# Ledger of designs, part 209: peptides against a protein of PDB entry 3HUF

Target 1, 320 residues: chain A of PDB entry 3HUF
Amino acid sequence: MWIIEAEGDILKGKSRILFPGTYIVGRNVSDDSSHIQVISKSISKRHARFTILTPSEKDYFTGGPCEFEVKDLDTKFGTKVNEKVVGQNGDSYKEKDLKIQLGKCPFTINAYWRSMCIQFDNPEMLSQWASNLNLLGIPTGLRDSDATTHFVMNRQAGSSITVGTMYAFLKKTVIIDDSYLQYLSTVKESVIEDASLMPDALECFKNIIKNNDQFPSSPEDCINSLEGFSCAMLNTSSESHHLLELLGLRISTFMSLGDIDKELISKTDFVVLNNAVYDSEKISFPEGIFCLTIEQLWKIIIERNSRELISKEIERLKYA

## One batch from the design tools (peptide; made by RFdiffusion4, then SolubleMPNN)

Design b2_p26_6_s2 (from b2_p26_6, 8 letters changed)
Fold by OpenDDE base, seed 5:
Structure b2_p26_6_s2 (fold): chain B 320 residues (1-320), chain A 26 residues (1-26)
Amino acid sequence: as target 1 above (320 residues)
Amino acid sequence: VENLSKSLSEEEKEKIAKEENEKEKE
């Protein structure tokens, strides 16, 4: 989200969130959803127009800012951004930090991008929330992204957490739910004068983890917990691979269960399968190797004695 | 020149900016 602050009390000492939209900036406007009052005798009554675009798909992957357009409203002394005069037709900016000088005002408006990118676990929730979140200047998507700051957990009552949720947790992404999204959708009016009124996702996250026994106390309890073990997996999911890598596993990939030869078995402690393959192929599992699902592995990993538990299961099946 | 701008109060900076704007209106 874009946040503005200014020197010399020209914004009344307040920080403001700018959502996607158009703002008239000047001395003789009243602060509202489309106006920014700037208190200086050197600033025109109506001085500039700020236009913030909705997030692009690229912004979700890069964590880049919403495009920020500045136009001077034919003022005598013009407008500058990052010490450059704004062109007559306006200029667009993708920098994360903008110093905006209105005319000869000795104080600048500082605009900075606070990165927030929300990943969704399922397309249905994305479809429901994306429009509203984009109107807040929040990039949204389904795919894993290095720019992801928040992850929306799908709450299905009585279901295990998804691989996406497991991976988001281990990546130290802030896990949020629909209640947080609902709260975000209501804040538009309250944050006009005070950017600090932005809801803290960390409290939501703490409550989710505290109330769900499917999470360990911290990601650090699971990261590298299986260091020294080797697994094989189907080359089907990048998130699954990255999850197993964060557990400290040596990973081999295969295309089918038929590709699991004696050589691979000799080097592999267990095979990780998705639920569909596990359930359909139970009869066709290679002899002498332990096969489990990611969800079954996760149930072992969240236990304090995960290494002992996995070792016992490996031994049990090697001698069966 | 850079050291003088740091010593001016906010009120003095606004006064200077006003005076500069008035001089360019003449």
Scores: peptide ipSAE 0.025, ipTM 0.548, DockQ to the pose 0.049; fails the geometry check
Fold by OpenDDE base, seed 3:
Structure b2_p26_6_s2 (fold): chain B 320 residues (1-320), chain A 26 residues (1-26)
Amino acid sequence: as target 1 above (320 residues)
Amino acid sequence: VENLSKSLSEEEKEKIAKEENEKEKE
């Protein structure tokens, strides 16, 4: 989201969130969803127009800002952004930090981008929420991205957490739910005067973790917890691979169960399979190695004695 | 001129800005 603040009292000492939309900026406007009052005698009654665009798909992957357009409203002394005079037709900016000077005002408006990118685990929830979140200047998507800051957990009652949720947790993404999204949708007008009134996602996250026994107390309890062990997996998903890497596993990839030969078994402590392959091929698993799903592995790694549990299972199958 | 403006208090900067605007109304 874009946040503006200013030197001195020209913004009344308050920080404001700018959602996608158009704002008239000037001395003689009233603060609302389309106006920004700036208190200076050096500023025109109507001085500039700010236009914040909705996020692009590229912004979801890069964590880049919503495009910020500035137009001077034919003022005597013009408008500058980052010491450059705004052109007659207006200029567009993709920098994360903008110093906006209105006329001869000695104080600048500082606009800065606070990155917030929400990944969804469920495509139906993405379809439901994407439009509303984009109107808040929040990029949304399904794919993993290094720019993702938040992850929407699908709360299906009695279901195991997904691989996406597991990976989001381990990479220290803030896990949120539909209740937080609902709260975000209601605060748009309240944050006009005070950006600190944004809902705390960390409180939502803490409540999710506290109330769900499928999460460990911290990502640090699981990161590198299986260091020194080796696994083999089907080359099916990047998220599954990255999850296993974060556990500290050495990973070998194979294309089919038929590729699991004696050589691979000799180098591998266990095989990780997706649910579909596990359920269909369980009768055809190679002898002398145990196969498990990521969900079964997760149930082990959340235990305090995860290394001992894995070791016992490896030993059991080696002597069977 | 630009370096001196950084050392002025916010009140002094506002006072200068007021005086400049009063001169432009004449």
Scores: peptide ipSAE 0.022, ipTM 0.525, DockQ to the pose 0.030
Fold by OpenDDE base, seed 2:
Structure b2_p26_6_s2 (fold): chain B 320 residues (1-320), chain A 26 residues (1-26)
Amino acid sequence: as target 1 above (320 residues)
Amino acid sequence: VENLSKSLSEEEKEKIAKEENEKEKE
């Protein structure tokens, strides 16, 4: 999201979020969803127009800012952005930091981009929330991205957490739920005057962890916890591979259970399968190898003695 | 030219999370 602050109390000492939309900026406007009052004798009654575009699909993957357009409203002394005079037709900016000078005002408006990108685990939830979140200047998507800051967990009572949720947790993404999204949808008007009224996602995350026994106390309890072990996995998802990498595992990939030969078994401590393959093929597993699902592996790795538990299962099958 | 999406360093994610937490404590 774009946040503006200003020197010399020209914004009344307040930080303001600029959501996608158009703003008239000047001395003789009232603060609302489309106006920014700037208090200086050196600023025109109506001085500039700011236009913030909605997020692009690219912004979800890059964490880049919504495009920021500035137009001078034919003022005597013009408008500058990053010490450059704004062109007669207006200029567009993709920099994360903008110093906006209105006329001869000695104080600048400082606009900065706060990165917030929300990943969804469920396409139905994305479809429900994407439009509202995009109107807040928040990029949204389903695919894993290095730019993701938040992950929406679907709370189904009595279900195990998904691989996406496990991976989001281990990569230290802030896990949020529908309650946080509901709260985000209501704050749009209140944060016009005070950007600090944005809801705390970390409080939501702490409450999720505290109330769900499927989470360890921290990602650090699981990261590299299986260092030195080797696994083989079915080439199914990038998230599953990245999850196993974050556990510190050496990973081999295979395309079918028939590709698990004696050579692969000799180099592998255990095989990770998806639920469908595990349930269908459990009668025909190769001898001398420990096979488990990602969900079964997760139940082991959240235990304090995870390395001992896995070692005992490997030994049991190696000497059977 | 593969656009190396600069992974936000763990430090930048922690800094954003800390800047959120420190602004709530003042």
Scores: peptide ipSAE 0.000, ipTM 0.239, DockQ to the pose 0.015; fails the geometry check
Fold by OpenDDE base, seed 4:
Structure b2_p26_6_s2 (fold): chain B 320 residues (1-320), chain A 26 residues (1-26)
Amino acid sequence: as target 1 above (320 residues)
Amino acid sequence: VENLSKSLSEEEKEKIAKEENEKEKE
């Protein structure tokens, strides 16, 4: 989201979130959802127009800002952004930091980008919430992104957490739910004058973890917990691969169970499968190797003695 | 299908500009 602050009390000492939309900026406008009052004698009654665009798809992957358009409203002394005069037709900016000078005002409006990118695990939830979140200047998507700051947990009552949720947790992303999204949908008016009133997602995250026994106490309890073990990964997602890497596993990737010969079995501690392959290939599992799903692996990893548990399972199946 | 965020169309920009010009005449 874009946040503006200003020097010399020209914004009355307030920080303001600029959601996607258009704002008339000037001395004689009243602060509302489409106006920004700036208190200076050097500023025109109506001085500039700010237009914040909705996030692009690229912004979800890069964590880049919503495009910030600035137009001078034919003022005598113009408008500058980052010491450059705004063009007659207006200019667009993708920099994360903007210093906006209105005419001869000695104080600048400082705009800065606070990155918030929300990944969804469920496409139906994305379809439900994406429009509202985009209108807050929040990029949204389904795919894994290095720019992801928040992850919407797929709540199916009584089901195991998804691989996406497991990976989001280990990546130290803030896991959120529909309750937090509902709060975000209502904040537009309250945060206009005080950007600090943005709901804290960390409280939601803490509540999710506390109330769900499928989470360890911290990501650090699981990161590198399986260092020294080796696995073969078959027909899994990229998220599953990254999850196994975060566990400290040596990973070999294969297309089919038939790619695992006797030599490879001797060097591999266990095979990780997705649910569909596990259910379909139960009869075709290589002899003398432990095969499990990512969800079964997760149930072991969340235990304090995960290394001992895995070692016992490996031994059990080598001698079966 | 990842919902592509809608950029403000030129029509929406023109509509906003007209609404702004109408508010300047009041």
Scores: peptide ipSAE 0.007, ipTM 0.373, DockQ to the pose 0.057

Design b2_p26_6_s3 (from b2_p26_6, 8 letters changed)
Fold by OpenDDE base, seed 4:
Structure b2_p26_6_s3 (fold): chain B 320 residues (1-320), chain A 26 residues (1-26)
Amino acid sequence: as target 1 above (320 residues)
Amino acid sequence: VTNLSDSLSEEEKEKIAKEENEKEKK
């Protein structure tokens, strides 16, 4: 999201979130959803137009800002952005920090990008919320992204948490739910005058973790908890691979169960399978190796004695 | 609960959509 602040009292000492939309900026406008009042005698009654675009698909992966357009409204002294005069037709900016000078005002409006990028675990929830979140200047998507700051947990009653949720937790992404998204949908008016009134997602996250026994106390309890063990996995998902890496596992990849030879078995402590392969291939598992799902592994990892538990399971199946 | 999307005028939504569609074509 874009936030504006200003030097001196030209924005009345307030910070403001600018959502996607068009804003008339000037001395003789009233603050509302489409106007920004700037208090200076050197600023025109209607001085500039700011237009913030909705997020692009690229912005979801890069954490880049919504495009910020500035147009001067034919003022005597023009408008500058980062010491450069705005062109007659307006200019567009993708920099995360903008110093906006209106005419000869000695104080600048400082616009800065607060990164918020929401990954969804569920395509139906993405379809439901994406439009509203994009209108907040929040990039959204399904695929893993290094720019992801928040993750919407799929709430299926009585089911294990998904691999996406497990990975989001371990990579320290703020896990949120539909209740937080609902709250975000109501904030537009309150944050016009005070950007600090933006709801804290960390409270939602703390409540999710506290009320769900499928989460460990912290990501740090699980990170490198299986250091020294080795696993083999099907080359199925990047998230599954990254999850196992965060556990400190040495990972070998294979394309089919038929690739699991005696040499691989001798070097591997256990095999990690997805649910579909585990359920379909139960009768054809290689002898002398422990096979489990990521969800079964997660149930071991969240235990305080995870290393002892996994060691016992490995030993049990080597002698079976 | 009034959705944030309802707080943008139809004219603002249409303008944003037009400006975005013109940029995707460049």
Scores: peptide ipSAE 0.000, ipTM 0.277, DockQ to the pose 0.041
Fold by OpenDDE base, seed 3:
Structure b2_p26_6_s3 (fold): chain B 320 residues (1-320), chain A 26 residues (1-26)
Amino acid sequence: as target 1 above (320 residues)
Amino acid sequence: VTNLSDSLSEEEKEKIAKEENEKEKK
């Protein structure tokens, strides 16, 4: 989201969130959802127009800012952004930091981009929330992104946490739920005067982890916990691969269970399968190798003695 | 055009801000 602050008292010492929309900036406007009052005699009654666009699909993957348009409202001394005079028709900016000078005011308005990108695990939840979140200047998507800051866990899944949730946790992404999204949707008016009133996602995250026994105490408890072990997996999911990498596993990929030969078995401690393949092919598993699902692996990983547990299962199946 | 903001100390900026605020109270 865009946040503005200013030097001196020209913004009354307050930080403000700017959501996608249009703002008239000037000395003789009242702070509301479409106006920013700036207190200086050097500033025109109506000085500039700020327009913040909704996020693009590209912004979800890059963590780039919503486009920030500035137009001078035909003022005597103009408007500058990053020491450059704003053009007569207005200019658009994609920089994460903007120093906005209104006329001859000695104090600048500083606009900075606070990155927030929300990944959804469930397409139905994305469909419900994407529009509202985009109107807050928050990029949304389903796929993993290096720009992802938050991950939405679906509470209605009375089942084991998904691979996406496991991976988000290990990446140290802030896991949130529908209750946090609901709260975000209501704060738009309250944060106009004080950006500090934005709800803290870390409180939501702490509550999720505390109340769900499927999470370890920290990502650090699981990261590299299986260092030195080797696994094989079907090359079907990038998220599953990245999850296993974060566990410190050496990973071999195969295309079919028929590719699991004696050579692969000799180099591999266990095989990781998706639920569909595990359930359909369990009768045809190669002898002498430990096969498990990611969810079964996760149940072992969250235990304090995960390395010992996995070692015992590997040994049991090698001698069976 | 030397940007006046870069040449003013924080004390001078504060003094200008105070003078602006005092003139709005009149």
Scores: peptide ipSAE 0.016, ipTM 0.428, DockQ to the pose 0.027
Fold by OpenDDE base, seed 2:
Structure b2_p26_6_s3 (fold): chain B 320 residues (1-320), chain A 26 residues (1-26)
Amino acid sequence: as target 1 above (320 residues)
Amino acid sequence: VTNLSDSLSEEEKEKIAKEENEKEKK
């Protein structure tokens, strides 16, 4: 989201969030969803127009800012952005930091981009929330992204957390739920005057972890916890592969259970399968190796003695 | 081929955790 601040109390000492939309900026406007009052004798009654575009699909993957357009409203002394005069037709900016000078005002409006990118685990929830979040200047998606700051878990009572949720946790993404999204959708008007009224996602995350025994106390308890072990996995999802990498595993990939030969078994401590393959093929598993699901692996990894538990199982099979 | 879910009961997890705590106390 874009946040504006200013020196010399020209914004009344307040930080303001600018959502996608159009704003008239000037001395003789009232603060609302479409106007920014700037208190200076050096600023025109109506001085500039700011237009913030909605996020692009690319912004979800890059964490880049919503495009920021500035137009001078035919003022005597013009408008500058980053010490450059704004052109007659207006100019567009993709920099994360904008120093906006209105006329001869000695104080600048500082606009900065606070990155927030929300990944969804569930396509139905994405479909429900994407429009509202985009109108807040928040890019959204389903696919993994290095720019992802928040992850929406699906609350299914009595089910194991998904691989997506496990991976989001281990990569230190802030896990949130529908309650946070609901709260976020209501604050749009209140944050016009005070950007600090944005709901704290970290509080939501702490409450999720505290109330769900399927989470370890920290990602650090699980990261590299299986260093030195080797696994084979069915080539299914990128998230599953990255999850196993974050556990410190050496990973081999195969296309079918029939590709698990004696050579692969000799180099592998265990085989990781998806639930569908595990349930269908459990009768035909290779001898001399144990197979487990990611969910079964997760239940072991969250234990304090995860290495000892896995080692004991590997040893049992070598002597069986 | 024993399923890890069948071989690592909550009782076995507790037993291993107790054995580790006893090793750290020696």
Scores: peptide ipSAE 0.000, ipTM 0.227, DockQ to the pose 0.005
Fold by OpenDDE base, seed 1:
Structure b2_p26_6_s3 (fold): chain B 320 residues (1-320), chain A 26 residues (1-26)
Amino acid sequence: as target 1 above (320 residues)
Amino acid sequence: VTNLSDSLSEEEKEKIAKEENEKEKK
C-alpha cells in the first residue's frame, strides 16, 4: 500500500494510507477519501492531483507499487517528484519512494510503498476478495510468488491443511483467514487519518497457529527436519516439490508409479503421492517401499520426533 | 551534491516557507 507522511507538520504529523483512487491535494481541501489537506502557505488551494492505480498482475509477482500518477493543477510554482518537475500532462511513477514537493514548500510529502501481497489457496476465495483487496492497493493471486507476504488458507472444517498452506507456513508467509480479510474491509475509513490503524496480520496468524493443531510452533521446527532422507514424488506441482525441499529431502521425480523401479526403491526412503493417486493406486504400490501422501507426511513432520517416526515406518515396511 | 534541503533545520525550512508565502502575496 502507499503511505504518505510529511515533514514540517504539513500533514498534521499523521501518516495516511493512499488506496487506489484520485486525490486532490492542496491547502484548501478537507481530508476525505478523495482529498488530502496540506497545511502550508506556500501550497496552492488546489495544488496537485494524485492518482493511484489498482495493482497489476505484475505487481503481485514483483511486490512493486501501484502506479502513482501526479499532476500539477496549473500552479504558479509547479510540483516536483524526486527533484524533477512534473510534466504538464502529469507523470506516472513506479518507484517505491517518492519525494513530492508542492510549489516552493520547503517540506516534502514522502510517499513510500509498503509491500503487501496476498496469495490465496482457493480460487473461489480469490474471486470473492480480489476486487476489494485490489481497491486497497493489495495485489492478489493464486500462484506462488516470492513477493507474497500473506497467505489466505482455505477454511474447510475437518480437512487437513493444503500443501499450499504447508508451504506458505514453511516459507514464513503470514497465514491469514477470512476473518482478517473481513477486518481489512472495515478499516478503509479509519486509516484515512492514521495509517497505524491498519490491522496487524501477525495477531491473526498467531491465533491461527494457536488454535490449529495442524501447525507446528514455528517453521524452523520443520525446515530441514528430514535432512538425510530421500523421497520420490510424482512430478505434479512445484509447491509440493518446494515443500519437500524445505524439509531437507533429496527428491527424485517420476511421471508414473510404473517408473518406480528397483533402482529408485534402493535409493529412496519413501514415496510421496497426492491424495488422488494414493487412493486410486494403493493396490498397485511397489513392494518394499513406504508410500504416503503429503498430508500424511505433514502429520509426521509436525511431531517433535518426526525423524524417529519416519525411520520406524520405513523399517516396518522393509521387514513386512 | 548534498541536497541543500537536508541541511536545513525545521525552523529554517519554516522560515523559508514564511518568506515564500510573503512573496506569493505580492
Scores: peptide ipSAE 0.020, ipTM 0.513, DockQ to the pose 0.031

